# Designs tried in a protein design run: peptides against a protein of PDB entry 4XPM. Part 10

Target 1, 160 residues: chain A of PDB entry 4XPM
Amino acid sequence: VMLHSKNVKGFLENTLKPYDLHSVDFKTSSLQSSMIITATNGGILSYATSNNDVPKNSINEINSVNNLKMMSLLIKDKWSEDENDTEEQHSNSCYPVEIDSFKTKIYTYEMEDLHTCVAQIPNSDLLLLFIAEGSFPYGLLVIKIERAMRELTDLFGYKL
Target 2, 67 residues: chain B of PDB entry 4XPM
Amino acid sequence: DIKGTIAFDTHGNVIESTGVGSQRIEDIGDLSKVTLDAEGFAQVQGDSLLVHLYKRNDITLAVYTSA

## One batch from the design tools (peptide; made by RFdiffusion4, then SolubleMPNN)

Design b1_p9_2_s4 (from b1_p9_2, 5 letters changed)
Fold by OpenDDE base, seed 5:
Structure b1_p9_2_s4 (fold): chain B 160 residues (1-160), chain C 67 residues (1-67), chain A 9 residues (1-9)
Amino acid sequence: as target 1 above (160 residues)
Amino acid sequence: as target 2 above (67 residues)
Amino acid sequence: MSQSKPLVE
């Protein structure tokens, strides 16, 4: 399967869906945002938001995109710091995982009242970033982002 | 409503906890003995809370909700 | 700003 920019956008839109545990009576809210950003400078390559009622080319749309840009940059900076900090890599906010023999780490960060998690797509210059409400458990965000990355094998090793 | 969570490994070590889960770390001993279904799910009724279990590889997540 | 490669795999 060929992954094009348009397909990536569709993928991110699908990740916005709530986490649903079918075997039990439990369902989360939708993600606020889902993004693929560069690990180098935090630039947004693709994004999806649950706020679909914003008119195109409106001031509100511009403001929302600008907000995402700021959040992506802040999280990228924190991620970069943690990747160079042994203590942070051994904290309970860091989850080492292995997908098809590729190793990566999932980090959880609280941003004001939001819950976020970020992970480097294995061997790539890309980060996958989820932003959710504070009611979204970090444990479920970790599971969600790991499973999402398993669907992005075509981006493994992607270099800018 | 979600009241809290606990994530723990196969040795019972806490990986993360939130809300009421932070006050119920002692539950890990009992939760680790619960039989999971083929998909890694289980449900346990506690004293005042319902616990939803989900296992991902070596990590088990417990979500505490009201009954 | 450096240009990113297109997301085509």
Scores: peptide ipSAE 0.012, ipTM 0.620, DockQ to the pose 0.156
Fold by OpenDDE base, seed 1:
Structure b1_p9_2_s4 (fold): chain B 160 residues (1-160), chain C 67 residues (1-67), chain A 9 residues (1-9)
Amino acid sequence: as target 1 above (160 residues)
Amino acid sequence: as target 2 above (67 residues)
Amino acid sequence: MSQSKPLVE
């Protein structure tokens, strides 16, 4: 199945929505960013951001994109290290999950004051990456990204 | 695919419930004994539903979803 | 490194 980039971006934009269970204590902010990146080099294939106040074609926009590139690369590197570390795979920051008989792992990472969550799309060379404010609980990020991956079956097995 | 929720305190008192959670208040006894990770999170596979647990500030939220 | 396959635009 062929995927169109605009459809993927639309999907990522929808993932920006807060996690809301209609309980005041558990309502979250919107995600700052949602990305699909390559597991090999951390290159961004598609992304969405909630910061729409940045003028288009401005230096600030370029810096924002560059910041996303840096974060994606750093998270990819950490993910790669953890994938080769048995101890890290058994830490409280790693959540093994199974989606439609496909196994993957969800990792949570703190970056600056942000909460991030990353997972390999099953059997693919792609990672799904969420970046949220520190007020977004890791547990809810894990649930959110798991549910999001269930909607990305077309990317299962995607190879670069 | 959320089927319902239960929020309860450290004494097992129901704070709120929705959906299938309203019919599964009896689960609180078992859910309160589940070991949570450092982030206050756990997942427990039940009968036909997966239960997601998150605890913050002495309030535990159980989210029931399809497996 | 190998080049990523682009998504259809």
Scores: peptide ipSAE 0.012, ipTM 0.563, DockQ to the pose 0.119
Fold by OpenDDE base, seed 3:
Structure b1_p9_2_s4 (fold): chain B 160 residues (1-160), chain C 67 residues (1-67), chain A 9 residues (1-9)
Amino acid sequence: as target 1 above (160 residues)
Amino acid sequence: as target 2 above (67 residues)
Amino acid sequence: MSQSKPLVE
């Protein structure tokens, strides 16, 4: 079924949830942010954030959104550079994966004290981006984003 | 809370390590032998730490927490 | 292939 904007927002909100396994006495923090951005310009098409305590339309909210815009653009730029650099694609920060015969790459990037990971939605002009605290292990982010992308098959091949 | 992490490949090579994990690289030998469930997860109780194992493909992540 | 449709919110 086609994903509408509201459905995408709900999906991204769900990805914010901590990693919590049954019978495992361990739980991560929530993601700070989860976004779908354009691979071309790093524009945010949809996003979710765990910080919902900010009053709507407040200056703090505007600053938060602007910060997300900045981060998305920076990560897109780094992603674009890496996609054109074979050496970076062979680093330990790049994880080639295959989902239903579609190939893509997951990249992990440190942004200040935050842990981020980004992946191109297969054969699309879209990137899925997770931003987490430094306490969220990169390995778990990679696992999380891979599994999340498996739920976004409706966006495979999406072109702007 | 997380005390540290180790990520390693099928050859036992360290991909990354943080916190107490950086001082426990020798654990990889034992951790690599742990049987994981169908989803690639396991828990191992140490002397004072609990290790949470998460495997994706050929990469295993060990997360150290207090017991 | 998914057809192009606005996702902007």
Scores: peptide ipSAE 0.014, ipTM 0.668, DockQ to the pose 0.095
Fold by OpenDDE base, seed 2:
Structure b1_p9_2_s4 (fold): chain B 160 residues (1-160), chain C 67 residues (1-67), chain A 9 residues (1-9)
Amino acid sequence: as target 1 above (160 residues)
Amino acid sequence: as target 2 above (67 residues)
Amino acid sequence: MSQSKPLVE
């Protein structure tokens, strides 16, 4: 299966949308960033950011991308460590999930004042990564990323 | 007389909060230890507020009321 | 074994 980068970008952009709980008066902010990164080295394959007011190829854009690169690498490293740590896999920051018989784990990580959530796309070399403001509840991030993962079946089993 | 709410998962992560609940996220630690009845309900007295707990599908909703 | 899939622009 071939997945066009444009489609992935569009998908990630859609994930930026706020989570709206209609049962209560609660609506989150938009995600700060949404990324697909490699599980091997944390390289960014695709990304979307809520702040698109920065001109392309500007120094500000470069700085923002560099920041994303740093965050993705750090989260990948932490994820890798946790995947090799039984205790971390059973911590309150790890959510085992199953999507269409494919198993994966969702991790939540606090990064400075940001709330992050990462999950390996089932049986793949890819990670889906959400970065949100500290006001974005972790519980909703987990729900959001799980639902998003269900839309990425074409990437299940993707190997680099 | 609902003063606020907190919804949290089995890991203690906040799903949503409103009103006074937004300022009492630290209560989750204690609330998560409360024994619920067969219907998934419980009540806990905390300071001047009464907390009504409801758990369904791994989500616990805490409703803070004055009585 | 999993097979690599291309991401094409």
Scores: peptide ipSAE 0.015, ipTM 0.747, DockQ to the pose 0.137

Design b1_p9_3_s1 (from b1_p9_3, 7 letters changed)
Fold by OpenDDE base, seed 4:
Structure b1_p9_3_s1 (fold): chain B 160 residues (1-160), chain C 67 residues (1-67), chain A 9 residues (1-9)
Amino acid sequence: as target 1 above (160 residues)
Amino acid sequence: as target 2 above (67 residues)
Amino acid sequence: DFIKAQLTY
């Protein structure tokens, strides 16, 4: 299986868009960042960020390449720890899911004032990672990342 | 007349909130313990608001009304 | 599913 960088980048950019719950007059912000990282070392294979043309601010600083690298490493480490912790896998921060007979887990993590969500692409060496503002509900992040992974079947089983 | 809403998952994590629901996220703990009927519905009397609970596909919607 | 019906992805 080959990763097509431009296609993946475009996919990640599309995941940035907010959810709009029309019937209840609720709309989220856009994701700050969306990334595919390696499960082995937290290296970023592809990423997308919102508001890249906005002047320097806290959001822009967080979405800097350096900050993204740091966050990816931190989340990878936390994910790795939880994958080796049975209790964490049964906590309210872990969502076991099955996609087309493939099993994976979605984790939610608070990072500073940000809401993050990460999941291993089924049977792969890759993690999908969403980073959002604190106003983005965790439950909705989980739904979002699950739906996103269903569109990444070509990456299922991908090994580095 | 709907005063607000809270939608939350089986983990108690918020999916969305509106109106008075945004100020009552702490209710999720109690709402999650409410026994629902076969249709996934329950009605709970609060302090001054009536809460209508609807559960579908592991998502619970709480609708706050005056009556 | 009321959530699915309301969500735009």
Scores: peptide ipSAE 0.017, ipTM 0.673, DockQ to the pose 0.049
Fold by OpenDDE base, seed 1:
Structure b1_p9_3_s1 (fold): chain B 160 residues (1-160), chain C 67 residues (1-67), chain A 9 residues (1-9)
Amino acid sequence: as target 1 above (160 residues)
Amino acid sequence: as target 2 above (67 residues)
Amino acid sequence: DFIKAQLTY
């Protein structure tokens, strides 16, 4: 199975869309960022951001990308620690889930004023990472990433 | 007249909140302990509002009303 | 799920 950059990028861009609850007067903001990173080194394989007002090849774009790199590394490190900590896996910040008989875990992390969640793509060396504003509820963020993960079955078992 | 809502999961984490519910997230601790009927419903009196609880699957919805 | 059913994006 090959990773097609354009297809993955398009998928991540689609995940940026807000949730709209029609039963109540509630709509989230768009995700700030959506990323696929390596579980081993925290390297970014693909990403999408809602902040599209930054000119390309500008210093602001570079800073934005660098910020994403830093965030991905921080979250990857925290994820790695939690994967080796039984207590953390039983906290309210960890959601064990099963998708098509594949087990994985979703972790939520507060990063300053941002709400983030990360999940290992089942049996893979890849992590899916969502970054949202603090107004994006964690419970909804978890649902969002779980649903998104179900659309990435082609990446299940992907090894670097 | 609905004054607000809170929806939360089994971890107690917020799924959505509206109106006065957005300012009463701390209620989740107490609401999660309320005994629901066989259909997953309950009503509990708050300080000034009546809370209507509905749990379906693993999601609990709290609706705040004046009565 | 009543909440999930109302989620759209």
Scores: peptide ipSAE 0.022, ipTM 0.730, DockQ to the pose 0.050
Fold by OpenDDE base, seed 3:
Structure b1_p9_3_s1 (fold): chain B 160 residues (1-160), chain C 67 residues (1-67), chain A 9 residues (1-9)
Amino acid sequence: as target 1 above (160 residues)
Amino acid sequence: as target 2 above (67 residues)
Amino acid sequence: DFIKAQLTY
């Protein structure tokens, strides 16, 4: 499978959009970040962020990217630990799901004041990672990432 | 007269909250234990609020109204 | 599903 960086970037940017529940007068914030990272070392293959006001190649942008790298590594490590922990896989922070006969698990993690959600793209060496503000409900975040993953079938089975 | 809402999943995690529901997330623990009828409905009398529960497709919606 | 509908539309 060949990765098209521009197409993946566009996809991740689209996942940033908030949900507006008009019937109950509720609207989420945009995701802070959306990323595809490696399950092996937490390296970022592609990412999108909502904060686009920072000039490109500025020190602030570099710091922001470095922060994403750190979070990705930490979440990958936690994910890896949980994948080897039966108890964690049965907690309320783990959602087993099946997409087109492919099984995977969605994990929710609190990162400081942020709500994060990560899932292995089925049978692949890749993780999809959402980072949102604390006001973004975990249950909705899980639904969002599950639905988004259904649009990434081309990456199912991708190996590094 | 709706005062607020909470929607939560089978894990007890919040999907959305509005109004007074946003301040009563802790109610999910008790609400998740309420026995629903065959149609997935129940009503629970609270302090000064009545909670209307509706479950469909593993999502539970709690609507807070005046008693 | 009322939530699903609101999230989609």
Scores: peptide ipSAE 0.022, ipTM 0.745, DockQ to the pose 0.048
Fold by OpenDDE base, seed 5:
Structure b1_p9_3_s1 (fold): chain B 160 residues (1-160), chain C 67 residues (1-67), chain A 9 residues (1-9)
Amino acid sequence: as target 1 above (160 residues)
Amino acid sequence: as target 2 above (67 residues)
Amino acid sequence: DFIKAQLTY
């Protein structure tokens, strides 16, 4: 299936929503950002951000986008390194998962004061990347991104 | 009388925390080493608090109560 | 999964 930017953008926007644990008094914040990036270069193919109050084409927007580009590249680099490191793949920051017989790994990374979570869309050249505040628990981020990837089956095996 | 909670995964990463649990994330290291019974339960006496542990489907919930 | 049962979007 061909990648449709509009559909992907809407999907990513939906992933920004927080989780609400109603059995106890606990609710997460919204994700700061949700992105699909290339595994090769860390280039952003699509993204969504929770802060939509920044005027378009403003200096602040440009800075925010540039920041996302930098973060995506850094995370991609770390991911690439970890994918070639068996020790890192067995660390507490790596979650092997299987979705519809397709295997992938979810990684959690601390970036400044932010909690990030990244996973390769199975058999694809694409990474799904969530960026959240430090108050967003890693364990919940992992659950969130796994569930999100289950909705991206059309991108499984996608090659650039 | 629940004072707080911590839920964490098999990697020791937090899934949720409330109350005093939010201030005791460091306890996960010790709690993860506690041997649970066949039903996935345990109780651990801590410093002034009793911790009730429940594990189901790779998620452990720690509930802090008065001793 | 008790967490799944307790989460809402």
Scores: peptide ipSAE 0.022, ipTM 0.735, DockQ to the pose 0.047

Design b1_p9_3_s2 (from b1_p9_3, 7 letters changed)
Fold by OpenDDE base, seed 4:
Structure b1_p9_3_s2 (fold): chain B 160 residues (1-160), chain C 67 residues (1-67), chain A 9 residues (1-9)
Amino acid sequence: as target 1 above (160 residues)
Amino acid sequence: as target 2 above (67 residues)
Amino acid sequence: MFIKAQLTY
């Protein structure tokens, strides 16, 4: 299986869109970042970030390449730890899911004032990672990332 | 008259909140313990608000009303 | 906090 960089980038850009729960008059912010990273070392294979016109805004600072790399590594490390911790896999921060007979787990992590969500693309060496503001509810992030992964079936089983 | 809402998942994590629900996230702990009927519905009387609970597909919506 | 629970079904 080959990663098509442009297609993946476009996909990640689309995941940035907010949820608009119009039926209950609730709308989220856009994701700050969406990334596909390696499960092995946290390297970024593809990413998308929300644009911010304010030069010295926290969004711009967080979405810098350097910050993304750091966040990716930190989350990968935490994810790796949890994958080896039975208790963490049964916590309220872990969501076992099954997509087309493939099993994976979605984890939610607090990172400073940000809400993050990460999941291994089924049977792959890749992680999908969402980073959002603290106003983005964790439960909704989980729903978002699960739905997103259902669109990444071409990456299922991808090995580096 | 809806005063607010909270939607939460089976882990107690928030999916959305509006109105007075946004200030009552702590209610999830108690709301999650409420026994629902076969259709996933319950009503719980609070201090001054009535809470209508609807559960579908592992998501619980709490709607706060005055009556 | 919660005083009463009611079921309709």
Scores: peptide ipSAE 0.014, ipTM 0.687, DockQ to the pose 0.012
Fold by OpenDDE base, seed 1:
Structure b1_p9_3_s2 (fold): chain B 160 residues (1-160), chain C 67 residues (1-67), chain A 9 residues (1-9)
Amino acid sequence: as target 1 above (160 residues)
Amino acid sequence: as target 2 above (67 residues)
Amino acid sequence: MFIKAQLTY
């Protein structure tokens, strides 16, 4: 299975949309960033950001990309540690889920004032990573990433 | 992904229901007893369905999804 | 984050 960069980018851009709870008159902000990274090295394969106000090829864009790289590496490292820690897998920040008979885990991590969640795409060497503002409830992030993962079935089993 | 919803107030009165939620109004009694986290969330598993609870401004929303 | 609980239907 080949990764189609354009299709993946479009998917990630769509995940940036706010979560809207009509019944309780509550709507979140957009995600700050959405990324697919490698579970092995934390490299970014694709990403989308809501901050489109940064001019292309500017120093600010470079800094933004570098920031994403740093965040992805930090989260990947923490994820790797937790995957090897039975206690962390039983903590309140770990949500085991099953999608089409494939098992994976969703982890939530606080990064400064940001709310993040990450999940391994089932049976793959890839992680899906959401980064949001602190106003985005963790519970909604978990629901959002689980639903998004169900749309990435073409990447299930993807190996580097 | 969503199989249904129930929204109810602090008195257990139904505000709205959709999908399978319309057939599970009796769940409100049990759902109202669930302890929510600091953000007003809970996840409850039962039978073949998973219930996601969110409470804000004295309204509780229950979202039913597959387990 | 969620609090995980069990419900009997």
Scores: peptide ipSAE 0.025, ipTM 0.679, DockQ to the pose 0.021; fails the geometry check
Fold by OpenDDE base, seed 2:
Structure b1_p9_3_s2 (fold): chain B 160 residues (1-160), chain C 67 residues (1-67), chain A 9 residues (1-9)
Amino acid sequence: as target 1 above (160 residues)
Amino acid sequence: as target 2 above (67 residues)
Amino acid sequence: MFIKAQLTY
């Protein structure tokens, strides 16, 4: 299976959209970032950001990408540690889920003032990572990322 | 008269909050321990508020009304 | 830097 960057980029951009609860008057902010990274090294394969005010090829863009690289690496490292810790897998920061008979786990992490959640795309070497403001509820992030992963079945089992 | 709401998951993490609920996130710890009836409903008397609990699809919604 | 999300604030 080939990872098509254009298609993946479009997908990630779509995940940035706010979550709107129609049953109550509640709407989140947009995600700050949405990323697919490698589980092995935390390398960014694709990303989207809601900060569209940054000119392309600007110093600010470079800085933002560098920041994403740092965050992705740190989150990957934390994720890796948790995957090797049975107790962490049973904490309130870990959500075991099953999608079409494929099992994975969603982890939530507070990173500075940001709310993040990450999940391994089932049986793959890839992680899906959402980064949001602190105002974005963790429970809703989890729901959002689970639903998003259901649209990435083509990446299930993807190996580098 | 609804004064606010909190929705939370089985891990106690917030899904949404409105009104007075936004200022009472700490209530989740206690609300999560409340025994619901067979229909997933409970009422809990607070200080000056009545809390209506509804659980559906592993999500609990707390609705705060005047007591 | 990382805090486990045991509580939602």
Scores: peptide ipSAE 0.024, ipTM 0.664, DockQ to the pose 0.023
Fold by OpenDDE base, seed 3:
Structure b1_p9_3_s2 (fold): chain B 160 residues (1-160), chain C 67 residues (1-67), chain A 9 residues (1-9)
Amino acid sequence: as target 1 above (160 residues)
Amino acid sequence: as target 2 above (67 residues)
Amino acid sequence: MFIKAQLTY
C-alpha cells in the first residue's frame, strides 16, 4: 500500500479541529498535534500541528519538529512496554476497541501538561497519535481517536 | 438552575465538564460508585448541591443543581 | 463527600 502524503496530511489537519458539544456549553481547544508514526521506532510518517504561526524553515519550526520527534519516540516506547504488560492493558488508561472486526487498543498518557492518546492502526506497523492541552478531556480524546481510526481503514494491515 | 455538568466514561475519564462541574472532577470517583435505577438515574446530595446522574450508552452525565 | 443517594421511584 502506498501512502499518499498529501491526503494523509489533510486528514491529520482535519483531526485538529475542536470538538463542540452543542447540547451543553462546552467546546474543546484544537489538538496541538496529530501524527502517524511507526510502531517500530517512533519515526514520524506524517504530522499536523495547530501552531502555524511559525515561519517555514525557521529555527523555531525545526525545534518544533524536534520536539514532536522526541514526544513520538517517548510515547512509542511507553506504548511498546504496555503492549507487553498485561497489567497495563487492564488499567483505566487502556481502551480495547474493535473496528470492523479488527481489534486494537487506545492508550491515554499524561506527558508533562499535555494529554496524549495513541493507538495502533489495526494489524499495522503504524500508530495514530493525538496531542492536546490538559484541558482536553481524556474520555473525549479517546472517542475522537477511535472515530478518526475508523476513517483510516486503507491503512489497516499496513506493514513497513 | 443548572450550576454545572460532568460527563465521564466507564473508565472514569472525563468526556466533558461545564460550570461548577469543571471544578469538581474529583467527584467522579464517588459518583461512579453510585447505584443507578433501572432507568439509569440517581440523585445524590452533596454539600450544597444536588447531583442528578444519568447513564446511557456507557456514558454517565452528572448535572449539578441547587439543593 | 456525598451524604445522600436517592433512586427514582
Scores: peptide ipSAE 0.009, ipTM 0.679, DockQ to the pose 0.012

